# Peptides against a protein of PDB entry 7QUU, part 55

Target 1, 43 residues: chain A of PDB entry 7QUU
Amino acid sequence: DAVEPSVEKEYKKIISFRDTVFEGKHQQFLVPNNVRLKFLRDR

## One batch from the design tools (peptide; made by RFdiffusion4, then SolubleMPNN)

Design b2_p27_1_s4 (from b2_p27_1, 17 letters changed)
Fold by OpenDDE base, seed 3:
Structure b2_p27_1_s4 (fold): chain B 43 residues (1-43), chain A 27 residues (1-27)
Amino acid sequence: as target 1 above (43 residues)
Amino acid sequence: DEKLKKAKEVKKGKEFREELIKDGVFA
């Protein structure tokens, strides 16, 4: 069940984004607490 | 199974990202 390269690429990007939001550190800004809390509720 | 799992995670993650964009977080 090989995952297509395009799907794998998007998956890695999403995981990286998720971890960034969870950590509260983004390249553009420090993620606000309300955003972090919402993420925690949604996962 | 791995393909389906990753596809679901991608979908969920994209939806969340779009929500944050709508909230103006990345403006």
Scores: peptide ipSAE 0.275, ipTM 0.768, DockQ to the pose 0.471
Fold by OpenDDE base, seed 4:
Structure b2_p27_1_s4 (fold): chain B 43 residues (1-43), chain A 27 residues (1-27)
Amino acid sequence: as target 1 above (43 residues)
Amino acid sequence: DEKLKKAKEVKKGKEFREELIKDGVFA
């Protein structure tokens, strides 16, 4: 099915953000493990 | 449904980002 352009755009941004965070490559912050685990649990 | 899947992931990702902000993780 077709995805709205706005949703697709936000999806790509969120996936990029998520992957950067979980790869430990984000320079602005260190994500605590408890926050990462919360995200994974809610997935 | 791909549209629904992506919409849900967007929602989860935004919530995750808000959690990081609340925890003061950002430098």
Scores: peptide ipSAE 0.291, ipTM 0.770, DockQ to the pose 0.586
Fold by OpenDDE base, seed 5:
Structure b2_p27_1_s4 (fold): chain B 43 residues (1-43), chain A 27 residues (1-27)
Amino acid sequence: as target 1 above (43 residues)
Amino acid sequence: DEKLKKAKEVKKGKEFREELIKDGVFA
């Protein structure tokens, strides 16, 4: 099942964002632990 | 279904980002 280019582009952006947040490498903010845990539960 | 999987991840990720905005964690 081929993924359309637009979906693939958005997917890559979201994965990059997620990984930087959970690695604590995002420069603009500190993500609270409760918010990170909520996201993990919803996954 | 890879297409469906990626679409779901995009949706979840966008929702997470919006939650962070609403929580006011951005400097």
Scores: peptide ipSAE 0.292, ipTM 0.772, DockQ to the pose 0.587
Fold by OpenDDE base, seed 1:
Structure b2_p27_1_s4 (fold): chain B 43 residues (1-43), chain A 27 residues (1-27)
Amino acid sequence: as target 1 above (43 residues)
Amino acid sequence: DEKLKKAKEVKKGKEFREELIKDGVFA
């Protein structure tokens, strides 16, 4: 089941972003807990 | 299907990022 290179690239970027959010840290901001929890609820 | 799964995750992640932008999280 091959994934297109473009999709894979975007996927890696999104996963990296998501994981950073879950860590509560980001290059630009501190992710509030309520935002992190909202994302988890919406998954 | 892994391709479909990853595509869905990308969509969901982009929507979340847009929500953060709307909330003014990004300076």
Scores: peptide ipSAE 0.278, ipTM 0.766, DockQ to the pose 0.506

Design b2_p27_3_s1
Fold by OpenDDE base, seed 2:
Formats: sequence, C-alpha cells, structure tokens
Structure b2_p27_3_s1 (fold): chain B 43 residues (1-43), chain A 27 residues (1-27)
Amino acid sequence: as target 1 above (43 residues)
Amino acid sequence: DIEKLIELQKKLKKAKEFREELLKEKA
C-alpha cells in the first residue's frame, strides 16, 4: 500500500532529526561511548 | 566534564534540527 504523502513527510522529518542528533549520514559505524570518551580523556 | 559537554552538544543539535523542521513546515 502506498504511504500517504503526509505520513511520508513525517517519517522523513523523524529520520532527519535522528541523523542530525547522531552526527549525520557519514558515520560508517557507531563508536561505542566508552571508546569515544576514552579518546577524549586521553587528550 | 567531557560527558556533560557531549550531552549539551547533542541537545543543541536536537534543538537546531527541531527548529529547522518547524521552519520547513511553515514554508
């Protein structure tokens, strides 16, 4: 079934919002917080 | 505190995106 244009628009907003929160589409992998925080602490 | 800074940055990104989506809806 075709998703209504209004619903598709809302899904796109949610995905965009999520991607902005997680620092964009260009992260090839999720870095675990513990590894990221260690890197920042060691500097 | 680095963890607090990271959480603040995430909140700022969320707020920015929310604002941008509201502006797109009004256009």
Scores: peptide ipSAE 0.028, ipTM 0.396, DockQ to the pose 0.048
Fold by OpenDDE base, seed 5:
Structure b2_p27_3_s1 (fold): chain B 43 residues (1-43), chain A 27 residues (1-27)
Amino acid sequence: as target 1 above (43 residues)
Amino acid sequence: DIEKLIELQKKLKKAKEFREELLKEKA
C-alpha cells in the first residue's frame, strides 16, 4: 500500500522527535551529575 | 527525585532543540 506523501512526512517527524528526545542522538555536554545536583540544591 | 528531574531536563532540552530545528526548516 502506497503511504500518501503527507502521511510519510508526518511519520518522519514523529520518528525524528522520538530519536532526538528519547534516544539522545544529540551530543550533550557531559556536565557531571554532581555539578548539576549542586546547582539544583543551591536554588 | 533529583536524578529523575535531571533526566527530564535533558529530554526537555532535546525537545526544544528539535522544535527549533523544525521552525528553521519551515522558515
Scores: peptide ipSAE 0.021, ipTM 0.339, DockQ to the pose 0.072
Fold by OpenDDE base, seed 4:
Structure b2_p27_3_s1 (fold): chain B 43 residues (1-43), chain A 27 residues (1-27)
Amino acid sequence: as target 1 above (43 residues)
Amino acid sequence: DIEKLIELQKKLKKAKEFREELLKEKA
């Protein structure tokens, strides 16, 4: 099943986007210092 | 409030990557 080169290029972009989103789910998210300080003050 | 901010940060990251892929397609 030979996939056309144009279609293969589009699939590679979709896979790259998916992988970036997936990797982002495992990254530590930085809470801004002002929000963190507010959270600590309000609790 | 922190969970909501983390969720917002996740959405912003996804939106940036999607925008970059669309810009690469139009370039």
Scores: peptide ipSAE 0.027, ipTM 0.368, DockQ to the pose 0.062
Fold by OpenDDE base, seed 1:
Structure b2_p27_3_s1 (fold): chain B 43 residues (1-43), chain A 27 residues (1-27)
Amino acid sequence: as target 1 above (43 residues)
Amino acid sequence: DIEKLIELQKKLKKAKEFREELLKEKA
């Protein structure tokens, strides 16, 4: 089925959003200790 | 986990920015 160009544009935005939000989801984050709040340090 | 919390905060920031762009386009 042919998707209307307007609907396709909206789907592309949703996909782009998803990819942007989940960017780095599987990356290891090395957070320096000086930016860690003491009460959250071990969590 | 503080690293996971920081990751979540970054994602929420990106989500907010995207919503703001959509609102500007539809205004």
Scores: peptide ipSAE 0.021, ipTM 0.360, DockQ to the pose 0.058; fails the geometry check

Design b2_p27_3_s2
Fold by OpenDDE base, seed 4:
Structure b2_p27_3_s2 (fold): chain B 43 residues (1-43), chain A 27 residues (1-27)
Amino acid sequence: as target 1 above (43 residues)
Amino acid sequence: DEKEKIELAKKLKKAKEFRKELEELKK
């Protein structure tokens, strides 16, 4: 079964957000190092 | 196709968990 376009679109948006935060480019969130490390483990 | 769907669902779950952690830090 094909992946629903809506699910793929949602994933891409969250990944873009995640990557922006991880790179420290997202000014709205101070991400602690421990949360960054958890994100890397979940990758 | 099913394997890709399952893989995407797992990735989406992890991404949502990360978003939730960021939302909790904002509160």
Scores: peptide ipSAE 0.043, ipTM 0.463, DockQ to the pose 0.528
Fold by OpenDDE base, seed 5:
Structure b2_p27_3_s2 (fold): chain B 43 residues (1-43), chain A 27 residues (1-27)
Amino acid sequence: as target 1 above (43 residues)
Amino acid sequence: DEKEKIELAKKLKKAKEFRKELEELKK
């Protein structure tokens, strides 16, 4: 079965947000280094 | 294919866990 477009779109939105936070472009979220390291391994 | 679907599902699960951690940090 093809990947549902809705699932792919949701993933892309969350990943784009994650990358924005990790690049320091989102000032509202001070992500601790231990949390950053946990999710950086999934890039 | 099925392999790509399973891979995307695993990535989406981890992405949702990240979102949950950010929600907890905001509290």
Scores: peptide ipSAE 0.052, ipTM 0.469, DockQ to the pose 0.488
Fold by OpenDDE base, seed 1:
Structure b2_p27_3_s2 (fold): chain B 43 residues (1-43), chain A 27 residues (1-27)
Amino acid sequence: as target 1 above (43 residues)
Amino acid sequence: DEKEKIELAKKLKKAKEFRKELEELKK
């Protein structure tokens, strides 16, 4: 079964959010380095 | 196809957990 388009769309939104946070464009989020590294390894 | 679906579901779960952690840090 193909992945539902809804699941892919949700994943893309979270990845876009991640990238914004990691690029330092999200000044509202102080993301700890350990959390960043954990998420990068799971990519 | 099933393996890819399972892999994407696992990645999505981890991404949701990360988003939740960031939302908790914002509070």
Scores: peptide ipSAE 0.042, ipTM 0.456, DockQ to the pose 0.545
Fold by OpenDDE base, seed 2:
Structure b2_p27_3_s2 (fold): chain B 43 residues (1-43), chain A 27 residues (1-27)
Amino acid sequence: as target 1 above (43 residues)
Amino acid sequence: DEKEKIELAKKLKKAKEFRKELEELKK
């Protein structure tokens, strides 16, 4: 079966948001280094 | 293919864990 377009879209949205936060472009979040390290491998 | 579907499901699970972690940081 093909990947559901809704699932792929949701994933891409979360990843785009993550990248924005990690790049320091999001004003609402200061992400601690330990949290960054936990998710950095997926970038 | 099925392999791609399984891989994306695993990546999505981890992405949702990240979203949850950020939610906890707001508290």
Scores: peptide ipSAE 0.129, ipTM 0.625, DockQ to the pose 0.476

Design b2_p27_3_s4
Fold by OpenDDE base, seed 2:
Structure b2_p27_3_s4 (fold): chain B 43 residues (1-43), chain A 27 residues (1-27)
Amino acid sequence: as target 1 above (43 residues)
Amino acid sequence: EEEEKIKLAEELKKAKEFRKELLEEKK
């Protein structure tokens, strides 16, 4: 089944939220160190 | 196209888990 374009946009927003918060670009959310370590991607 | 959809689904799953854990720890 093809994902509806509206649903795909919502998915991209959730991914973008993670990225902005993790990069410290989100004004309201500080990521605790334990959470940061758990979701740290190896680059 | 299927490989990109699978990667997007995996990223979405991890991003949802991140959001959940972040919100739980802020309570």
Scores: peptide ipSAE 0.438, ipTM 0.802, DockQ to the pose 0.506
Fold by OpenDDE base, seed 4:
Structure b2_p27_3_s4 (fold): chain B 43 residues (1-43), chain A 27 residues (1-27)
Amino acid sequence: as target 1 above (43 residues)
Amino acid sequence: EEEEKIKLAEELKKAKEFRKELLEEKK
């Protein structure tokens, strides 16, 4: 089944949120070191 | 298209897990 464009946009927002918070660009959210280590991405 | 959809689904899964753990730590 094709993902509706609106749903895809919402999914991309969740992914963007992760990236923003993880990179420390979102001042509202401190990422604990244990969480950071678990979700460390290869760049 | 299918490969992109699979990649998006996997990335979304990890992003949701991250959000969940971040929320649990904030409680």
Scores: peptide ipSAE 0.434, ipTM 0.800, DockQ to the pose 0.452
Fold by OpenDDE base, seed 1:
Structure b2_p27_3_s4 (fold): chain B 43 residues (1-43), chain A 27 residues (1-27)
Amino acid sequence: as target 1 above (43 residues)
Amino acid sequence: EEEEKIKLAEELKKAKEFRKELLEEKK
């Protein structure tokens, strides 16, 4: 089944949040080193 | 199309886990 375009947009927002925060471009969230090290392999 | 959907689902799963852990560490 095709993912509804509204649902796909929500998924892309969650992925974009990860990328923005992980790259240190988010104004409100700094990534702790332990979290950074855990998810480095997932990129 | 199916391969792209599977890849998106896997990436989403990891991104949700990241968000969860990030929010837990900030509490």
Scores: peptide ipSAE 0.436, ipTM 0.800, DockQ to the pose 0.516
Fold by OpenDDE base, seed 5:
Structure b2_p27_3_s4 (fold): chain B 43 residues (1-43), chain A 27 residues (1-27)
Amino acid sequence: as target 1 above (43 residues)
Amino acid sequence: EEEEKIKLAEELKKAKEFRKELLEEKK
């Protein structure tokens, strides 16, 4: 089934959140080193 | 289009896992 455009937009927001936090552009979320190291390979 | 959907689904899965672990480490 095709993902509804509204649902796809929500998915892209979750992905964008990850990217923003990893890039240090999110002021509220510091990524712990253990978490950073675990997900470095997934980007 | 199917390949892009598969890629998006995999990326979403990893992004959800990241968010979950980030939340747990902040508790």
Scores: peptide ipSAE 0.431, ipTM 0.799, DockQ to the pose 0.520

Design b2_p27_4_s2 (from b2_p27_4, 13 letters changed)
Fold by OpenDDE base, seed 2:
Structure b2_p27_4_s2 (fold): chain B 43 residues (1-43), chain A 27 residues (1-27)
Amino acid sequence: as target 1 above (43 residues)
Amino acid sequence: SEWEKLREEALKRLKEELEKAKKLLEE
């Protein structure tokens, strides 16, 4: 089935953020706005 | 630390969203 472009875009953001979080040091860092997930803004 | 708590919560939510996204891509 055809994947909606919006779904694919969001999936890529999730993957990018995952990689950043897992690869990052256990310290505070700035998350780029283009990969920042909505749940992190509204927590 | 507060950062560790934040990180753990973020990882939890990220995992949930990842599974949702995978499900949507399989539809």
Scores: peptide ipSAE 0.058, ipTM 0.503, DockQ to the pose 0.278
Fold by OpenDDE base, seed 1:
Structure b2_p27_4_s2 (fold): chain B 43 residues (1-43), chain A 27 residues (1-27)
Amino acid sequence: as target 1 above (43 residues)
Amino acid sequence: SEWEKLREEALKRLKEELEKAKKLLEE
């Protein structure tokens, strides 16, 4: 089954965030206290 | 550093949600 476009978009966000964190950039970032993928909330 | 701790906590939360997503997609 093809992964829904919404799920793929959220995976890309996680990968992008991971890469930013491991780049060693000392930038401030806003992460919600309870990180939850949007598609997991709707199921 | 404090920033490293914040990053590690954020990655922990994302990892937990990713594992939930994997389980959901495997069902």
Scores: peptide ipSAE 0.045, ipTM 0.459, DockQ to the pose 0.116
Fold by OpenDDE base, seed 4:
Structure b2_p27_4_s2 (fold): chain B 43 residues (1-43), chain A 27 residues (1-27)
Amino acid sequence: as target 1 above (43 residues)
Amino acid sequence: SEWEKLREEALKRLKEELEKAKKLLEE
């Protein structure tokens, strides 16, 4: 099935966040207690 | 370090959500 643009956008956001964490920048940032994607809550 | 602990926790959560997202993108 065709992926909805909203789902793809949310996926890109989590990939970007992952990459930031993997870069190992030893700076404190707020890690959300629940990383659940918005579209996963609505389904 | 405290940073490493935060990183590990974040990666654990991200991994779980990424697997869910991948399944949905394959539909």
Scores: peptide ipSAE 0.054, ipTM 0.493, DockQ to the pose 0.165
Fold by OpenDDE base, seed 5:
Structure b2_p27_4_s2 (fold): chain B 43 residues (1-43), chain A 27 residues (1-27)
Amino acid sequence: as target 1 above (43 residues)
Amino acid sequence: SEWEKLREEALKRLKEELEKAKKLLEE
């Protein structure tokens, strides 16, 4: 019944990335590797 | 701008990934 640590880690990355994107910056920013989502890697 | 387009696309994908992650955390 315990959440797998890898899943929890990925969820936290998603939340961190969301908050960063919503900061309203008009300049491109580098998302740190520790919070970068996989769907952005293959672009 | 190109940045705004990228941001909107990222937010769309982020929402999809968030819903998947929530589902996995509730299993």
Scores: peptide ipSAE 0.062, ipTM 0.523, DockQ to the pose 0.271

Design b2_p27_6_s1 (from b2_p27_6, 12 letters changed)
Fold by OpenDDE base, seed 2:
Structure b2_p27_6_s1 (fold): chain B 43 residues (1-43), chain A 27 residues (1-27)
Amino acid sequence: as target 1 above (43 residues)
Amino acid sequence: EKKKEIEEFREKMEKELEEARELKKKL
């Protein structure tokens, strides 16, 4: 089954955030300690 | 079915994000 385009967009944001956290050895992104994946809670 | 797959994916991503935060604290 194809993943819905809305869900795929959210997954791409999570992957980009992960990659930014792993790559964030080089950029001061203050990721707030409380950034939970809240956008996946209501499905 | 799709809700369970989304929850399992969320749990995996939350673990990877926590591991990434712990790795960042050790640098």
Scores: peptide ipSAE 0.025, ipTM 0.430, DockQ to the pose 0.039
Fold by OpenDDE base, seed 3:
Order: sequence, then structure tokens, then C-alpha cells
Structure b2_p27_6_s1 (fold): chain B 43 residues (1-43), chain A 27 residues (1-27)
Amino acid sequence: as target 1 above (43 residues)
Amino acid sequence: EKKKEIEEFREKMEKELEEARELKKKL
């Protein structure tokens, strides 16, 4: 009794949606390293 | 036994989907 390939495909979409929401949250709080390093260099 | 493991996996994935939807409402 393996998980049916159809059900596994639906769960992969759920995981991808979760990861997209999580990445979107991180982008709001994470200053890109290139911008941060530029600011430290221009001082 | 394997039917129980599949059901526990479904319940876990449904919970993770709801948590992701609630997180999206807070963004």
C-alpha cells in the first residue's frame, strides 16, 4: 500500500504552495546580502 | 497498518495546508 501517484502529486502541490508562502515571508524580512554588503562598503 | 500510515500522512498534509493558508492571510 504505497500512496497512490495521484495523491502524491496533490501533496507535492501543497508542499510547493507552503514553500512559496514561506519564501515570500522571508523576502519581506531578509535584506538581500548584496544590498547589505553595498551599504557596509559605501561607509 | 499501512492504511493507518496513509491516513496519518493525509491528516498531517491537510494541517500543513491550513497553516500555510493562515500564514498567507497574515502577509
Scores: peptide ipSAE 0.028, ipTM 0.447, DockQ to the pose 0.023
Fold by OpenDDE base, seed 4:
Structure b2_p27_6_s1 (fold): chain B 43 residues (1-43), chain A 27 residues (1-27)
Amino acid sequence: as target 1 above (43 residues)
Amino acid sequence: EKKKEIEEFREKMEKELEEARELKKKL
């Protein structure tokens, strides 16, 4: 009586999706000021 | 016992799925 390997794989995808969405929302790419200044100079 | 553990795991993962869908709507 273990969780079916198919069901466990689906749940791992749900967790990975949550983490990716959460990271995408909360990744303030701290673009260092030198990189920001590079993008402003290359315009 | 093992049926209860599987059910608790499913309920937890269904909750995580709903939270992931709500997070996606807020992006």
Scores: peptide ipSAE 0.029, ipTM 0.454, DockQ to the pose 0.026
Fold by OpenDDE base, seed 1:
Structure b2_p27_6_s1 (fold): chain B 43 residues (1-43), chain A 27 residues (1-27)
Amino acid sequence: as target 1 above (43 residues)
Amino acid sequence: EKKKEIEEFREKMEKELEEARELKKKL
């Protein structure tokens, strides 16, 4: 099943954010407390 | 089917984001 291109773009942003946080390459990237996957609830 | 896969992905990503926040508090 193909994921909609809009959803895939949001997933890629979250994965990129994760990788940036976990790879330690940016000690300055805060996972903001307000980052919630709200856009996935209504699907 | 797609709703279940999206919810499983959401739960996984929310868990990984929480683990990242906890790891950052230990640095």
Scores: peptide ipSAE 0.023, ipTM 0.423, DockQ to the pose 0.037

Design b2_p27_6_s2 (from b2_p27_6, 13 letters changed)
Fold by OpenDDE base, seed 4:
Structure b2_p27_6_s2 (fold): chain B 43 residues (1-43), chain A 27 residues (1-27)
Amino acid sequence: as target 1 above (43 residues)
Amino acid sequence: KLEEEREEFRKKREEELKKARELKEKL
């Protein structure tokens, strides 16, 4: 009975990694609209 | 006793297969 709990732990790690990558790397830098508008005006 | 152990084994296997399907759907 040792293979199934190992595979379940690996799947949980893959899901947690996916969720962390999707949630954490798509921190939309909430560039405040004032900073974005300044950068577009100074070009 | 032996019938109860067989039913517990069957139930455990069905729960494990259900969890494995739910994990695969989430991947």
Scores: peptide ipSAE 0.031, ipTM 0.406, DockQ to the pose 0.018
Fold by OpenDDE base, seed 5:
Structure b2_p27_6_s2 (fold): chain B 43 residues (1-43), chain A 27 residues (1-27)
Amino acid sequence: as target 1 above (43 residues)
Amino acid sequence: KLEEEREEFRKKREEELKKARELKEKL
């Protein structure tokens, strides 16, 4: 069955939001090594 | 015939919107 174009647009928005939220939850922020070493020296 | 066809299209749209909501709730 062909999905109605209005409902297909809503599905695409839900999928895009999901992917953005999952990517954000698992995104290892690459903290530069020079910034990590500064926090260790100021302790 | 035309009223039956309008009811079938309405039921199909409601079923598709239900599937979209169930997908959103699982996220």
Scores: peptide ipSAE 0.038, ipTM 0.445, DockQ to the pose 0.086
Fold by OpenDDE base, seed 1:
Structure b2_p27_6_s2 (fold): chain B 43 residues (1-43), chain A 27 residues (1-27)
Amino acid sequence: as target 1 above (43 residues)
Amino acid sequence: KLEEEREEFRKKREEELKKARELKEKL
């Protein structure tokens, strides 16, 4: 079934948002060793 | 005929928009 062009644009935005959010959640935030060492010192 | 076709297109668009919203809620 052909999806209407207006709805297809909404799906493309939803997919791009999903991919950006999932990429951000799966980005290993390399916590710099200096920030990690400060956090462990203040604890 | 033309009014029935317009109503079918409207109904199809509403069903597709509903699916798009349901997909958005699952994100």
Scores: peptide ipSAE 0.038, ipTM 0.455, DockQ to the pose 0.089
Fold by OpenDDE base, seed 3:
Structure b2_p27_6_s2 (fold): chain B 43 residues (1-43), chain A 27 residues (1-27)
Amino acid sequence: as target 1 above (43 residues)
Amino acid sequence: KLEEEREEFRKKREEELKKARELKEKL
């Protein structure tokens, strides 16, 4: 079945977001050094 | 005939948009 062009655009955005999430292209949240040091202390 | 065809196209589009929203909510 041909997907409607408007729905195909939304699927392409969802796939692109998913790929960005899974590829580790998360912008490294600049975790402030204080929050990183707390995380290392609680381990 | 033309009104029935327009309603079928509308229903199909609403189902596709629902699936797209459900996929977006699961991400």
Scores: peptide ipSAE 0.038, ipTM 0.444, DockQ to the pose 0.089

Design b2_p27_6_s3 (from b2_p27_6, 15 letters changed)
Fold by OpenDDE base, seed 5:
Formats: sequence, C-alpha cells, structure tokens
Structure b2_p27_6_s3 (fold): chain B 43 residues (1-43), chain A 27 residues (1-27)
Amino acid sequence: as target 1 above (43 residues)
Amino acid sequence: ELKKEREEFRKKMEEELKKAEELKKEL
C-alpha cells in the first residue's frame, strides 16, 4: 500500500522535533548537546 | 512548577516517539 502523504509528513515532523530537542542534530540549530540539555535542565 | 512541566513534556515526547516508531513500520 502506498503510504499516505499525511503519514509521511507527520513522521518527518516528529523526527525533526526529536533531532532538534534531544540530539541537537538539526542543521539550523548547531547547539552542542551539553548546552541544549543544560538549557532544558536549568529552567 | 518546572518539575510538572518537565514531566508533561517527557510524556508528550514518549507518545510522539511511539507514533514515530509505528509510522516507521508503515514506511
């Protein structure tokens, strides 16, 4: 079955958010993992 | 206050990660 374009878009959003928040791997946010996790802990 | 907000954020992220794993099996 062809994966619905809605399902693929939702998956890409969740993965982009994960990579941004936890891994700091989002190319737009070159924030070192230590700084990002520290920012979430210090608030 | 921040402990409750962090726990709610953690739960929301676990739900979204579970959805991503389900969607990954359909791809």
Scores: peptide ipSAE 0.037, ipTM 0.522, DockQ to the pose 0.141
Fold by OpenDDE base, seed 3:
Structure b2_p27_6_s3 (fold): chain B 43 residues (1-43), chain A 27 residues (1-27)
Amino acid sequence: as target 1 above (43 residues)
Amino acid sequence: ELKKEREEFRKKMEEELKKAEELKKEL
């Protein structure tokens, strides 16, 4: 089934946010280590 | 105080991650 363009866009936003929050990696900027939500990662 | 706020934020993030997994099944 063709995935609705709305669902794909929302998923891409959540993944981009996850990568920013957990890894501190984003396409436009690196999140400083002190701002990263280290307590949300399985350690 | 900050520990409760972090826990509430963790819960909210776990809910949003669950929604992302549901969206991933529709992809």
Scores: peptide ipSAE 0.034, ipTM 0.501, DockQ to the pose 0.144
Fold by OpenDDE base, seed 1:
Structure b2_p27_6_s3 (fold): chain B 43 residues (1-43), chain A 27 residues (1-27)
Amino acid sequence: as target 1 above (43 residues)
Amino acid sequence: ELKKEREEFRKKMEEELKKAEELKKEL
């Protein structure tokens, strides 16, 4: 089934947001989402 | 103040990640 163009557009936005938030201009490694969200809870 | 803002940011990130995982199953 062809995924609706709306769903693909929303997915691309979330991926771009993920990459922008997790690609801190100095992180050579994508921190796994679960590890970073845990670190934000302990603060 | 900073603790509330961090909690709101964390909550928003968890919601967006959940949506990304749901959308990834439809692709």
Scores: peptide ipSAE 0.040, ipTM 0.507, DockQ to the pose 0.103
Fold by OpenDDE base, seed 4:
Structure b2_p27_6_s3 (fold): chain B 43 residues (1-43), chain A 27 residues (1-27)
Amino acid sequence: as target 1 above (43 residues)
Amino acid sequence: ELKKEREEFRKKMEEELKKAEELKKEL
């Protein structure tokens, strides 16, 4: 079944968020561990 | 105050991770 373009966009956002928070990777940029841990504490 | 906010954030993360796993089964 062709995945709806809405569902694929939501999945890509969740994966990008996961990768930023857990791997410290956002697109081509490495998020420093201190900035990542700050993001998790300030929320 | 920061303990409640961290727990709410953890819950939102668990919900979004669950949605990502469901969406991954549809792909």
Scores: peptide ipSAE 0.036, ipTM 0.514, DockQ to the pose 0.161; fails the geometry check

